# Peptides against a protein of PDB entry 3EFO: the designs that were tried, part 105

Target 1, 262 residues: chain A of PDB entry 3EFO
Amino acid sequence: SQLADLYKSCETDALINFFAKSAFKAVLHQPLKVIREILVNQTAHMLACYRKNCASPSAASQLILPDSMKVLPVYMNCLLKNCVLLSRPEISTDERAYQRQLVMTMGVADSQLFFYPQLLPIHTLDVKSTMLPAAVRCSESRLSEEGIFLLANGLHMFLWLGVSSPPELIQGIFNVPSFAHINTDMTLLPEVGNPYSQQLRMIMGIIQQKRPYSMKLTIVKQREQPEMVFRQFLVEDKGLYGGSSYVDFLCCVHKEICQLLN

## One batch from the design tools (peptide; made by RFdiffusion4, then SolubleMPNN)

Design b2_p12_3_s1 (from b2_p12_3, 5 letters changed)
Fold by OpenDDE base, seed 4:
Structure b2_p12_3_s1 (fold): chain B 262 residues (1-262), chain A 12 residues (1-12)
Amino acid sequence: as target 1 above (262 residues)
Amino acid sequence: SLTVIPDPTPQF
């Protein structure tokens, strides 16, 4: 059907960009609660429409998403959990204003990265490969105490180190013998010069290359205080300030869809 | 291109 074709051609990243800018414009004249409700309702309506008109007959209990929009809920949840829409007292007005303005000027590619960061398992790097490692989902469940992960959202870059990170990788990246010796006050990686270090630096360069802003690097050790900041970017998890996990949000959206279809 | 998410629809 024509409608099915529309959903197939839908670009979720463009939609999220639109929703983000619309919502961030609306914060100036609408209550945040209303804005959040609108976003959820719009999401549910879009997906309900697909379910009703495009999806094959199935049990109402099943959440069926169009392939082109399967990631809509996760991005929408990320949007809903953004500080601009949360208005938590722990987040300064200046920070919210800053992020609002940033997003208002972001292109589609920038906004998608901003809302859903790229999380790369650096400990799996193949120094002989020019390819970036496959990104993992932004959840603590995808981290490992034995792992090293690079997270980037276009504005910030984090190098997260598990407490049991391999000493050889630590040596390769930082030229120190152990996790305990890593200086997290550094905003730049040392130029160690070994292949692994060079590869990591190259990857960081690639990530930075197409972004309009220089990403500040933060080195984060697992279980240290700065990790809490890092965890805020694990957007599929429950938010520090009360935002839903992705799973919980999916449940919420599913319920809304069911209500619309009943 | 849309950001690659390995599993955009986790089971619940």
Scores: peptide ipSAE 0.023, ipTM 0.630, DockQ to the pose 0.185
Fold by OpenDDE base, seed 3:
Structure b2_p12_3_s1 (fold): chain B 262 residues (1-262), chain A 12 residues (1-12)
Amino acid sequence: as target 1 above (262 residues)
Amino acid sequence: SLTVIPDPTPQF
């Protein structure tokens, strides 16, 4: 059908860019509650239309997503959880204004990375490989106390260190004997010069390539205060300010789709 | 072109 062909041609990255800019423009003239409701409704309606007109027959309770829009819900949830669309007093007007302006000027590739960060398991790094390590899902459940992870969203870069990170990797990256000796105030990795350090720096360089802004590096130790900031970028988890987890949002959208179709 | 996205088909 024509509708099926249309859905096959959809690009989620372009859609999220459009929705983000549209919503961030609307905040100037409409209540945040209304904007959030519109975004959820639009998501549900698009997916309901697919389920009704394009999907093969199946149980009504099943969530069936088109491949081209499979990741739309997670990005939409990230948009909904952005500070620009939140009215929490803990978020300053300046921060909202800043992020609003940033997104309003972002291209498709930039907004994609901004809303769903890249999270890389650095502790699995192959120093002989020219390929980046495979990214993991942005959730605390994918972290390990024994692991080291690099997170980047185009604006910020974090190096997260588990409390049980291998001492040999700590030595390799920071030239210190243990986790406790790592200085988290540093914004640049030391020039240790070993293959592991060099590979990590190369990866950081690749991530920085073709990004419009220079990403500041923040070193984060597990269970220390700054980790709370880092956890906000684990966008699949429940948000600090009451935003839903990815799973909860999917359930919400699914229920709304069912209501539209039944 | 998209990052690794979790399986959006949890059990409902």
Scores: peptide ipSAE 0.115, ipTM 0.710, DockQ to the pose 0.137; fails the geometry check
Fold by OpenDDE base, seed 1:
Structure b2_p12_3_s1 (fold): chain B 262 residues (1-262), chain A 12 residues (1-12)
Amino acid sequence: as target 1 above (262 residues)
Amino acid sequence: SLTVIPDPTPQF
């Protein structure tokens, strides 16, 4: 009962902030492999404890997560896949140092957005509505060749365009007739002045609000080389430089929990 | 088994 209350009151975003800072401090005196193992073990142990002491009777082989920690695995996987915890030569020392220092000073809200970006389907905008579109999960499976998506993680902002994006939306956003005419070298959207353009700019403004850094906009066309950079922020997918998909990581954690409970 | 994957999408 007391343990159950603890898990119910647990805030995953606060935990991931703590784990991130702890891990990023530890990289200075511990091998990366050890740090990654500790993070996985900590995740498994916490969830195993809940399963053992708090969860309702169920099949032992099923993963049971408390509501307050249901997204802990996905955030933990994002942390594990961060460049600071990867030893790949493709990742520069400067980039690792930069991100390490950033996270070390991030509040809970900032780190949450940093590790799990907002991905918004811009092509679904209703120009008559003041409501933001519902965010989708950060996976390529949620993208559409006919869609336009805005991704933001507090540091970077991407506008991703499918190869079959509606010409009318392209015209509305960029004032050009087609996908082929979009200049991806621009870092600012033109002030076209139509309702759709205005709404998109409003959304971008809302996302930028309360963020400590100004996010630079990168325009990305599907199937062009720069899309690979964008795909790195689809954090539920398998990482380019290592790390599992969310599904695979969840399976890994589940297996470890089962081992702890046997 | 993992029949349902929790939705990590933040609520805005």
Scores: peptide ipSAE 0.019, ipTM 0.595, DockQ to the pose 0.351
Fold by OpenDDE base, seed 5:
Structure b2_p12_3_s1 (fold): chain B 262 residues (1-262), chain A 12 residues (1-12)
Amino acid sequence: as target 1 above (262 residues)
Amino acid sequence: SLTVIPDPTPQF
């Protein structure tokens, strides 16, 4: 009962913040490989303990997570795929140092958004609603060529446009006739003044108000070179530098849990 | 407080 209560009281966002800061501190004294192994082991051990002591009987093929840790694996995977914990030569030392320092100062809410961005389907906006659209999972599978998506992680903001984005929306946002006419060098949306533009600006404002840092806006056209940068923020997908997809990570964790329980 | 909650019960 005490163990069950512990899991009930656990908050994933706080836990991820703790793991992130602990890992990023350890980077100064421990090999990255060791740090990654510790994180995976801790994750598996915690979940194995839950399954053993708290979970109701279920199919062995099912990964059972406590409600408070339902999203722990995805966030843990995001942490593991962060450039600070990757020793890839393609990643600048300066970038790793920068990201490390950023996270070390982040609060729980900031780190949550940082590791798992908010991805909003802008093409579904209800101009009569003051509510933010429901976020979608950060995966390419959730994008559509006909869609327009806003991604924010507390530091960066991306407006992604599908190649087949509705001309009406393009006109509404950019006041240009077509996808081809969109200038991706702009860092600010034009003040078009129509309800759709106003709603989008409002949404961007709301997102920005919740964050301590001003997010730079990058406009990204699908299939253009800058999209590669955007795709790195689709954290459920396989990472550019060898990080696992969410699904692959879940499989890995599941296997490790099974090994711990057997 | 999490914006997006992935499927917590995948089957393998």
Scores: peptide ipSAE 0.047, ipTM 0.667, DockQ to the pose 0.121

Design b2_p12_3_s2 (from b2_p12_3 with S4V N7D V9F)
Fold by OpenDDE base, seed 3:
Structure b2_p12_3_s2 (fold): chain B 262 residues (1-262), chain A 12 residues (1-12)
Amino acid sequence: as target 1 above (262 residues)
Amino acid sequence: SLTVVPDPFPEF
């Protein structure tokens, strides 16, 4: 059908870019509540239309997404949770204004990374391989106390260290004997010169090369206070300043879809 | 009980 073809032709990254810019423009003349409602409604309507006109009959409890938009909900939730669309006193006006302007000028590739960061389990690096580790979902559930993770969203870069991260990797990256010895005030990794360090630096370089902005590196230790900042980029989790987890958002969207179809 | 098909995960 023509509708099926339309959905197949949809590019989620482009849609998110469009929705983000549209919403961020609307912030200037519409209440945030209205903007959020519109975004949710648009998401639900799009998916309801697919459900009604394109998907095979299925149980009401099943949320069916077209392949081309299978990741639309997660990105939409990230957009809804962005500080620009939140009215929280903890978020400065300057920060909201800054992020608004950034997104308004972002291309499709930039905005997708901005809303859903890349989270890499660098503790799994094979020094003998030139391949990047596969990204994991941006949730605390995907972290490991034994792991070391690199997170990047095009503006910020974080190196997260589990409390039980391997001492050999700590030594390889920081040239210190243990987790406790890592100085989180550093914004640059030391040039240790071993293969692991070189590979990590290479990865960081690759990530940086794809982005128009220089990403400041923040070293984050698990269970230290500054980790809270890092956790805000675990976008599938419930946000500190509001916004649903991805799971909760899916439930919300599903309910709305059902209401539209029944 | 919500069943999501497919399991959405950003691939780009």
Scores: peptide ipSAE 0.016, ipTM 0.578, DockQ to the pose 0.665
Fold by OpenDDE base, seed 2:
Structure b2_p12_3_s2 (fold): chain B 262 residues (1-262), chain A 12 residues (1-12)
Amino acid sequence: as target 1 above (262 residues)
Amino acid sequence: SLTVVPDPFPEF
């Protein structure tokens, strides 16, 4: 059907860009609560319409998403969890203003990365491969104590190190003998010169490529205090400032869809 | 009857 084709042609990243800019513009003249409600309602209505008019017969208890909109809920949740749409006292007005202005000028690709960071398992690097490692979902459940992960959102870059990250990789990246010796105050990786280091630097360069802002690198050790900042970028997890996990949000949206369809 | 697809570009 024409409607099905419409959903199939939907570009979630473009929609999120639009919704973000619209919402962030609306912040100037509408209550945050209203804006959030509109975003949730739009999400539910779009998906409900698809369910009703486009989806094949299925159990009412099943959440059916079109392929093109499969990630709409997760991105929408990321948008809803952005500090611009939160009024928590823990978030400064300056930070909200800053991020608002940033997003208002972001292109589609930039906003996509901004709301849903790229999380790469660096510990899986094949130094002989020119391919980037496959990104993982932005959740703590995808991290490992034995792993090293690079997270980038277009503004910040984090190198997260598990407490049990391989000493060989630590040596390769930082030229230090162990996890404990890593200086988290550094904002640049040392020029170690080995293939692993060079590959990581290349990856970082690729991530930085075509981005309008230079991403500051932050080294994060698991279980240290700065990890809490890093965890805020694990956008599928529950936020510290009232944002739901993706699972919880998805359940909420599903309930809303069911309500709309009944 | 079919429900109209919501406007993908809502006004806030």
Scores: peptide ipSAE 0.018, ipTM 0.560, DockQ to the pose 0.042; fails the geometry check
Fold by OpenDDE base, seed 1:
Structure b2_p12_3_s2 (fold): chain B 262 residues (1-262), chain A 12 residues (1-12)
Amino acid sequence: as target 1 above (262 residues)
Amino acid sequence: SLTVVPDPFPEF
């Protein structure tokens, strides 16, 4: 069917770019509550249409996503949780204006990374491989106290270190003997010169080369106060300023779909 | 039950 073909060819990243720009334009003329409702409704309508016309028969209790839109809800939730669409006094007007303007000019690839960061397990690096480690889901549940993770969203880069990060890796990256000796005020990694350091720098370089803006590096130690900023980029988790977790959002969307089909 | 969403960056 024509509908099936539409869903098969759907590009979630392009849709999110479109919805983001549309929503951020609408912020100037409509209440945030209305904008958020529209985004949720649009998501639900698209998925309801798929369920009604394209999906194989399934239990009503199941949320069925077409393959092309499997990540639509997660990106939509990220959009909804962006500071531009959140009405919180803790978020400055300048920050909202800045991010609004940024997104309005972003291409599809840039907006994709902006809304859903890359989170890479650096502690798993193979110094003999030129391949990047597989990205993990942006959730605290994917972090490890023994791990080191690199997060990038096109504007910011974070190197997160677990409290139990291997001393060997710490030595390899920072040329210091322990976690306690890491200086979090550094914005540049030292040129230690060992294979691990070189590999990490290469990865960071690859990430940076694909982005139009220079990303500032922030070193983050687990359980230190600055980690709170880092956690805001774990977009699948519940947001600090009232945004839903990804799981909660899925439940919300599913409920809306059921209402549309019943 | 909810469908498990795959990693948004499967190429990595």
Scores: peptide ipSAE 0.042, ipTM 0.614, DockQ to the pose 0.289
Fold by OpenDDE base, seed 4:
Structure b2_p12_3_s2 (fold): chain B 262 residues (1-262), chain A 12 residues (1-12)
Amino acid sequence: as target 1 above (262 residues)
Amino acid sequence: SLTVVPDPFPEF
């Protein structure tokens, strides 16, 4: 059907880019509450329409997402949780203004990365491979105290280290004997010269490649203060300054869809 | 039957 074809061809990344820019423009003349409600309603309406007209029959308790839009809710939630739309006092006006302007100028690819960061388990790196490790979902549940993760959103880059990160990896990256010896004040990784270090730098370079902004590196130790900033980018979790977890948002969307279809 | 498709590109 025509509708089915429409949903099949839907590009969520482009849609999110549009919603983001539209919402961020609207911030100048509409209450944030209204903007957020519109975004949620639009999400629900699109998905309700799909369920009604395109999806196979299913129980009302099920949330049905077309494949082309399976990530729409998560990106939408990320958008809703952005500081521009939250407008929490904990976020400075300057920061909100800055991010607003940034997004207003972002292309589709940039906004995609901005709203949903890449989180890479670099502790799993194969030094013999030129391939990037598969990204994991941006949630605390995907982190490991034994792991080392690289997060990038096009503006910031974080190297997160679990408290139990393997000493051999610590040595490989930082040329220090243990987690405790890592200097988190550095914004550049040392040129240790071993294959692991070189591979990590290569990966970082690839991530930086073709991004319009140079991402500053922040080294984050688990359980230290800077981790709080890092955790803000675990966008599937409940936000520090508000906003739902992805799971909670799905429930919200599902409820709205059901209401629309009843 | 005709079904109204919501506009995925809303104006704010």
Scores: peptide ipSAE 0.023, ipTM 0.590, DockQ to the pose 0.039; fails the geometry check

Design b2_p12_3_s3 (from b2_p12_3 with S4F N7D)
Fold by OpenDDE base, seed 2:
Structure b2_p12_3_s3 (fold): chain B 262 residues (1-262), chain A 12 residues (1-12)
Amino acid sequence: as target 1 above (262 residues)
Amino acid sequence: SLTFVPDPVPEF
């Protein structure tokens, strides 16, 4: 059907950009609660429409998404969890204003990365390969104490280090003998010169490429206080300041879809 | 194109 084709051609990243800018503009004139409700409603209605008009028969317990909108819920949840749409005292007005202005000027690609960061398992780097490591889902469940992960959202770059990260990699990246010796106040990786270090720097360069803003690097050690900041970028997890996990949001949206269809 | 495509939860 024409509707099915429409959904197949849908670009989720463009929609998220649109909804983000629309919502962030609306903040000036509408209550946050209303804006959030509209976003959830729009998500549910779009998906309900697909299920009603395009999807093949399926069990009510199944969430049926078109491929083009497969990740719409996760991005919508990320948008809803953005500080601009949260009215928490822990979030300063300046921060909300800053991020609002940033997003209002972001292109589609920038907003995509902004709302759903790229999380790369750096500990899996193959120095013999020119390929970037496959990104993992932005959730604590995808981290490992033995791992080293690079997270970037277009504005910030984090290098997260597990407490049991390999000393060889630590030496390769930081030129220090152990996890304990890593200086988290460092904002630049040292020029160690080995292939692993060079490849990591290359990856960081690739990530920085095509981004309008220079991303500040923050070194994060697992279980140290700054990790709490890092965890806020694990957008599929439950937010610290009033956001749902991706799974919970999916359940919520699914229930609303069912309600719309019944 | 999406930089990363996480899978949704298919069933509830």
Scores: peptide ipSAE 0.023, ipTM 0.611, DockQ to the pose 0.148
Fold by OpenDDE base, seed 1:
Structure b2_p12_3_s3 (fold): chain B 262 residues (1-262), chain A 12 residues (1-12)
Amino acid sequence: as target 1 above (262 residues)
Amino acid sequence: SLTFVPDPVPEF
Protein backbone atom coordinates (compact mmCIF):
# COMPACT_ATOMS: atom_id res chain seq x y z
CA SER B 1 0.00 0.00 0.00
CA GLN B 2 0.99 3.61 -0.42
CA LEU B 3 0.87 4.08 3.33
CA ALA B 4 3.16 1.15 3.90
CA ASP B 5 5.59 2.62 1.42
CA LEU B 6 5.45 5.93 3.20
CA TYR B 7 6.40 4.40 6.51
CA LYS B 8 9.04 2.30 4.85
CA SER B 9 10.69 5.38 3.43
CA CYS B 10 10.26 7.52 6.51
CA GLU B 11 13.44 8.97 7.92
CA THR B 12 13.04 9.27 11.64
CA ASP B 13 16.12 11.43 12.09
CA ALA B 14 14.72 13.98 9.67
CA LEU B 15 11.38 13.93 11.43
CA ILE B 16 12.97 14.52 14.79
CA ASN B 17 14.92 17.42 13.36
CA PHE B 18 11.71 18.85 11.96
CA PHE B 19 9.74 18.37 15.16
CA ALA B 20 12.53 19.83 17.24
CA LYS B 21 12.78 22.97 15.16
CA SER B 22 9.01 23.31 14.95
CA ALA B 23 8.62 22.91 18.68
CA PHE B 24 11.47 25.25 19.51
CA LYS B 25 9.99 27.85 17.21
CA ALA B 26 6.59 27.40 18.79
CA VAL B 27 8.01 28.03 22.27
CA LEU B 28 7.93 31.72 21.46
CA HIS B 29 4.19 31.73 20.86
CA GLN B 30 2.63 28.77 22.65
CA PRO B 31 2.62 27.36 26.17
CA LEU B 32 5.04 24.53 26.78
CA LYS B 33 2.21 22.26 27.85
CA VAL B 34 0.51 22.67 24.49
CA ILE B 35 3.72 22.04 22.61
CA ARG B 36 4.41 18.86 24.54
CA GLU B 37 0.87 17.66 23.94
CA ILE B 38 1.20 18.30 20.23
CA LEU B 39 4.41 16.31 20.05
CA VAL B 40 2.94 13.37 21.92
CA ASN B 41 -0.21 13.49 19.83
CA GLN B 42 1.73 13.62 16.59
CA THR B 43 3.77 10.63 17.68
CA ALA B 44 0.69 8.69 18.66
CA HIS B 45 -1.18 9.59 15.49
CA MET B 46 1.63 8.51 13.21
CA LEU B 47 2.07 5.23 15.01
CA ALA B 48 -1.67 4.66 15.26
CA CYS B 49 -1.98 5.12 11.52
CA TYR B 50 0.67 2.50 10.99
CA ARG B 51 -0.97 0.15 13.45
CA LYS B 52 -4.31 0.54 11.74
CA ASN B 53 -3.30 0.40 8.12
CA CYS B 54 0.06 -1.32 7.83
CA ALA B 55 0.74 -3.61 10.75
CA SER B 56 -0.07 -7.28 10.78
CA PRO B 57 -2.99 -8.32 12.92
CA SER B 58 -1.90 -8.54 16.53
CA ALA B 59 -3.19 -8.17 20.03
CA ALA B 60 -4.13 -4.64 20.98
CA SER B 61 -1.83 -4.94 23.96
CA GLN B 62 1.19 -5.09 21.69
CA LEU B 63 3.00 -1.99 20.58
CA ILE B 64 3.82 -2.44 16.92
CA LEU B 65 6.26 -0.01 15.38
CA PRO B 66 7.40 0.21 11.80
CA ASP B 67 11.09 -0.47 11.34
CA SER B 68 11.66 3.02 10.01
CA MET B 69 10.10 4.54 13.11
CA LYS B 70 11.38 2.07 15.65
CA VAL B 71 13.43 4.76 17.33
CA LEU B 72 10.91 7.58 16.89
CA PRO B 73 9.55 7.31 20.44
CA VAL B 74 12.94 7.36 22.10
CA TYR B 75 14.05 10.43 20.18
CA MET B 76 10.71 12.11 20.75
CA ASN B 77 11.10 11.52 24.45
CA CYS B 78 14.57 13.02 24.31
CA LEU B 79 13.11 16.07 22.61
CA LEU B 80 10.41 16.36 25.23
CA LYS B 81 13.03 16.14 27.95
CA ASN B 82 15.19 18.88 26.49
CA CYS B 83 15.53 21.94 28.70
CA VAL B 84 13.87 24.12 26.07
CA LEU B 85 10.62 22.23 26.50
CA LEU B 86 10.82 21.84 30.27
CA SER B 87 9.26 24.48 32.47
CA ARG B 88 11.58 24.22 35.44
CA PRO B 89 13.00 27.10 37.43
CA GLU B 90 16.27 25.22 37.82
CA ILE B 91 16.90 25.74 34.12
CA SER B 92 18.18 29.20 33.37
CA THR B 93 16.67 31.32 30.64
CA ASP B 94 20.09 31.67 29.09
CA GLU B 95 20.55 27.92 28.86
CA ARG B 96 17.17 27.49 27.23
CA ALA B 97 17.87 30.27 24.78
CA TYR B 98 21.27 28.85 23.97
CA GLN B 99 20.07 25.32 23.31
CA ARG B 100 17.08 26.62 21.37
CA GLN B 101 19.34 28.54 19.05
CA LEU B 102 21.71 25.61 18.68
CA VAL B 103 19.00 23.20 17.62
CA MET B 104 17.42 25.72 15.28
CA THR B 105 20.61 25.66 13.23
CA MET B 106 21.43 21.96 13.49
CA GLY B 107 21.33 19.60 10.59
CA VAL B 108 19.78 16.17 10.80
CA ALA B 109 22.98 14.39 11.78
CA ASP B 110 23.84 16.91 14.47
CA SER B 111 20.40 16.93 16.02
CA GLN B 112 20.13 13.17 16.31
CA LEU B 113 23.42 13.00 18.18
CA PHE B 114 22.47 15.98 20.28
CA PHE B 115 19.23 14.41 21.47
CA TYR B 116 20.57 10.88 21.83
CA PRO B 117 24.27 10.72 22.70
CA GLN B 118 26.71 8.03 21.75
CA LEU B 119 27.74 5.93 24.73
CA LEU B 120 30.73 3.72 24.02
CA PRO B 121 32.17 1.01 26.25
CA ILE B 122 35.82 1.98 26.14
CA HIS B 123 36.89 -0.83 28.44
CA THR B 124 36.09 -3.28 25.64
CA LEU B 125 38.46 -1.72 23.13
CA ASP B 126 40.41 -3.96 20.85
CA VAL B 127 43.69 -2.17 20.31
CA LYS B 128 44.20 -4.10 17.10
CA SER B 129 40.90 -3.01 15.59
CA THR B 130 40.15 0.26 13.84
CA MET B 131 36.44 -0.20 14.44
CA LEU B 132 34.56 1.73 17.05
CA PRO B 133 33.01 -0.31 19.81
CA ALA B 134 29.28 -0.81 19.54
CA ALA B 135 27.36 1.91 21.30
CA VAL B 136 25.16 0.98 24.23
CA ARG B 137 21.80 2.36 25.30
CA CYS B 138 22.01 5.64 27.18
CA SER B 139 20.89 4.26 30.52
CA GLU B 140 22.50 3.64 33.86
CA SER B 141 21.53 0.01 33.47
CA ARG B 142 24.11 -0.30 30.72
CA LEU B 143 26.96 1.06 32.79
CA SER B 144 29.27 -1.13 34.82
CA GLU B 145 31.26 -0.32 37.92
CA GLU B 146 34.10 -2.18 36.28
CA GLY B 147 33.71 -0.27 33.05
CA ILE B 148 34.91 2.88 31.35
CA PHE B 149 32.53 4.67 29.01
CA LEU B 150 32.84 7.54 26.57
CA LEU B 151 29.75 9.69 26.01
CA ALA B 152 29.43 12.31 23.29
CA ASN B 153 26.49 14.42 22.14
CA GLY B 154 28.25 16.71 19.69
CA LEU B 155 28.78 19.44 22.27
CA HIS B 156 30.17 17.61 25.26
CA MET B 157 32.36 14.60 25.72
CA PHE B 158 32.51 12.64 28.96
CA LEU B 159 34.81 9.88 30.04
CA TRP B 160 33.03 8.01 32.80
CA LEU B 161 34.96 5.67 35.04
CA GLY B 162 33.44 3.05 37.27
CA VAL B 163 34.70 2.82 40.82
CA SER B 164 36.06 -0.62 40.03
CA SER B 165 37.63 0.27 36.70
CA PRO B 166 40.60 -1.95 35.91
CA PRO B 167 43.82 -0.42 37.24
CA GLU B 168 45.64 -1.49 34.11
CA LEU B 169 43.25 0.55 31.97
CA ILE B 170 43.55 3.51 34.30
CA GLN B 171 47.30 3.24 34.00
CA GLY B 172 46.96 2.94 30.26
CA ILE B 173 44.78 6.03 29.92
CA PHE B 174 46.02 8.33 32.67
CA ASN B 175 49.42 6.94 33.63
CA VAL B 176 48.39 6.78 37.27
CA PRO B 177 48.26 3.69 39.47
CA SER B 178 44.64 3.81 40.61
CA PHE B 179 41.18 5.27 40.34
CA ALA B 180 41.85 7.55 43.29
CA HIS B 181 44.77 9.17 41.52
CA ILE B 182 42.76 10.29 38.50
CA ASN B 183 42.53 14.06 38.27
CA THR B 184 39.02 14.97 37.16
CA ASP B 185 40.05 18.55 36.49
CA MET B 186 41.84 17.46 33.35
CA THR B 187 40.26 18.42 30.04
CA LEU B 188 42.81 16.52 27.99
CA LEU B 189 44.04 12.98 28.23
CA PRO B 190 47.76 12.58 28.70
CA GLU B 191 49.76 11.22 25.81
CA VAL B 192 50.77 7.99 27.47
CA GLY B 193 51.76 6.41 24.19
CA ASN B 194 50.68 2.81 24.73
CA PRO B 195 48.38 1.07 22.23
CA TYR B 196 45.30 1.43 24.40
CA SER B 197 45.84 5.15 24.89
CA GLN B 198 46.41 5.60 21.19
CA GLN B 199 43.27 3.69 20.32
CA LEU B 200 41.18 5.75 22.71
CA ARG B 201 42.60 8.96 21.33
CA MET B 202 41.84 7.78 17.83
CA ILE B 203 38.24 7.04 18.75
CA MET B 204 37.87 10.44 20.35
CA GLY B 205 39.35 11.98 17.25
CA ILE B 206 36.92 10.17 14.97
CA ILE B 207 33.98 11.34 17.05
CA GLN B 208 35.25 14.89 17.06
CA GLN B 209 35.97 15.03 13.35
CA LYS B 210 32.34 14.42 12.50
CA ARG B 211 31.09 17.34 14.58
CA PRO B 212 31.16 21.07 13.87
CA TYR B 213 31.96 22.09 17.45
CA SER B 214 34.93 21.19 19.55
CA MET B 215 33.74 19.01 22.39
CA LYS B 216 35.19 19.69 25.80
CA LEU B 217 36.27 16.55 27.60
CA THR B 218 35.07 16.01 31.14
CA ILE B 219 36.45 13.21 33.26
CA VAL B 220 33.79 11.75 35.52
CA LYS B 221 34.31 9.37 38.41
CA GLN B 222 31.41 7.23 39.47
CA ARG B 223 29.85 8.29 42.78
CA GLU B 224 31.45 11.70 42.73
CA GLN B 225 29.21 14.75 42.62
CA PRO B 226 29.99 15.71 39.01
CA GLU B 227 28.52 12.38 37.91
CA MET B 228 25.11 13.99 38.26
CA VAL B 229 25.81 16.11 35.21
CA PHE B 230 26.83 13.04 33.27
CA ARG B 231 23.69 11.19 34.27
CA GLN B 232 21.55 13.85 32.65
CA PHE B 233 22.81 12.57 29.31
CA LEU B 234 21.59 9.07 30.04
CA VAL B 235 18.46 10.06 28.18
CA GLU B 236 16.58 6.78 28.46
CA ASP B 237 16.45 7.11 32.23
CA LYS B 238 14.04 9.25 34.16
CA GLY B 239 15.04 12.86 33.91
CA LEU B 240 16.21 14.92 36.84
CA TYR B 241 13.65 17.60 36.08
CA GLY B 242 10.61 15.39 35.66
CA GLY B 243 11.09 13.89 32.24
CA SER B 244 9.91 10.35 31.64
CA SER B 245 12.06 7.34 31.14
CA TYR B 246 11.90 5.82 27.70
CA VAL B 247 9.88 2.89 28.99
CA ASP B 248 7.37 5.16 30.68
CA PHE B 249 7.07 7.25 27.56
CA LEU B 250 6.43 4.17 25.45
CA CYS B 251 3.66 3.19 27.79
CA CYS B 252 2.18 6.64 27.47
CA VAL B 253 2.35 6.56 23.70
CA HIS B 254 0.89 3.08 23.57
CA LYS B 255 -2.02 4.16 25.71
CA GLU B 256 -2.63 7.09 23.41
CA ILE B 257 -2.50 4.86 20.35
CA CYS B 258 -5.03 2.50 21.85
CA GLN B 259 -7.33 5.40 22.58
CA LEU B 260 -7.08 6.56 18.99
CA LEU B 261 -7.87 3.12 17.62
CA ASN B 262 -10.77 2.38 19.92
CA SER A 1 1.33 -3.43 30.48
CA LEU A 2 4.00 -2.99 27.87
CA THR A 3 6.11 -6.12 27.70
CA PHE A 4 8.44 -5.17 24.89
CA VAL A 5 10.78 -2.27 24.39
CA PRO A 6 12.54 -1.82 21.07
CA ASP A 7 16.03 -3.11 21.59
CA PRO A 8 18.48 -1.61 19.13
CA VAL A 9 20.50 1.41 20.07
CA PRO A 10 18.94 4.44 18.38
CA GLU A 11 21.46 4.93 15.64
CA PHE A 12 20.80 6.10 12.10
Scores: peptide ipSAE 0.023, ipTM 0.665, DockQ to the pose 0.383
Fold by OpenDDE base, seed 4:
Structure b2_p12_3_s3 (fold): chain B 262 residues (1-262), chain A 12 residues (1-12)
Amino acid sequence: as target 1 above (262 residues)
Amino acid sequence: SLTFVPDPVPEF
């Protein structure tokens, strides 16, 4: 059907870019509550339309998402949880204004990365491979105390280290004997020169490649204060300053869809 | 098109 074809051709990244810019423009003249409601409603309406007109018959209790839009909810939740739309006092006005302007100028690819960061398990790096490790979902549940993860959203880059990170990896990256010896004040990785270090830097370079902004590196130790900032980028989790986890948001959207279909 | 496509949450 025509509708099915439309959904099939839908590009979620472009859609999120559109919604983000629309919402961030609307912030100037509409209450945040209204904007958020509109975004949720639009999401629900789009998905309800698919459910009604394109999906195979199924129980109303079942959430059915088109393949082309299956990640719309997660990105929408990320958008809704952005500081521009949350407007929490913990976030400075300047920061909100800054992020608003950034997004307003972002292309589709940049905004996609911005709202849903890449989280890479670099402790699994194969020094003999030039391929990036497969990204994992941005949630605490995907982290490991034994792991080392690189997170990037196009503006910031974090190197997160679990408290039980392997000493050999610590030595490989930082040339220090243990987790405790890592200096988190550094914004650049030392040039250790071993294959692992070089591979990590290469990966960081690849991530930085073709991004319009130079991402500042922040080294984060698990359970230290800077981890709180890092955790804000675990966008599928409940936000520090508000916003639902992805699961909760998905439930919300599902309920809205059901209501629309009844 | 998406650089990373997370899977939907299977259960809620």
Scores: peptide ipSAE 0.022, ipTM 0.613, DockQ to the pose 0.133
Fold by OpenDDE base, seed 3:
Structure b2_p12_3_s3 (fold): chain B 262 residues (1-262), chain A 12 residues (1-12)
Amino acid sequence: as target 1 above (262 residues)
Amino acid sequence: SLTFVPDPVPEF
């Protein structure tokens, strides 16, 4: 069908960029509540339309997504949880203004990375391989106390260290004997010069090269206070200042879709 | 109630 073809050609990353910019423009003249409702409704309507007109018959309990929009909900949830669309007093006006302006000028590639960060398990690095580790989902459930993870969203870069991260890796990255010895005030990794360090630096370089802004590196130790900032980038989780987890959001959207189709 | 949740890591 013509409609099926339309969905097949849908560029989710472009849609997210559009929705973000539209919403961030709207905050100047519409209540945040209304904007959020519009975004949810748009998501639900798009998916409901697909199910009604394009999907094969299925049980009402199933959420059926077109392949091209498989990741639309997760990105939409990330957008909804962005500080620009939140009115929490804990979020400064300056921060909202800053992020709003940034996104308003972002291209499609920049915005998708901004809303859903890249999270890499660098503790799995094979120094004999030139391949980047596969990204994991941005959720605490995918972290490991024994792991070391690099997170980047195009603006910020975090190196997260589990409390039980291997001492040999700590030594390799920081040239210190243990987790406790790592200075989290540093914004640059030391040039230790071993293969692991070099590989990590290469990965960081590759990530940076794709982005227009220089990402400041923040070293984060698990269970230290600054980790709270890092956790805000685990966008599939609930978040500190509100917003649903991805799972909860999907449930919400699914309910909305069902209502539209009844 | 959902019967499944999309699993892939978002990447464009």
Scores: peptide ipSAE 0.022, ipTM 0.658, DockQ to the pose 0.403

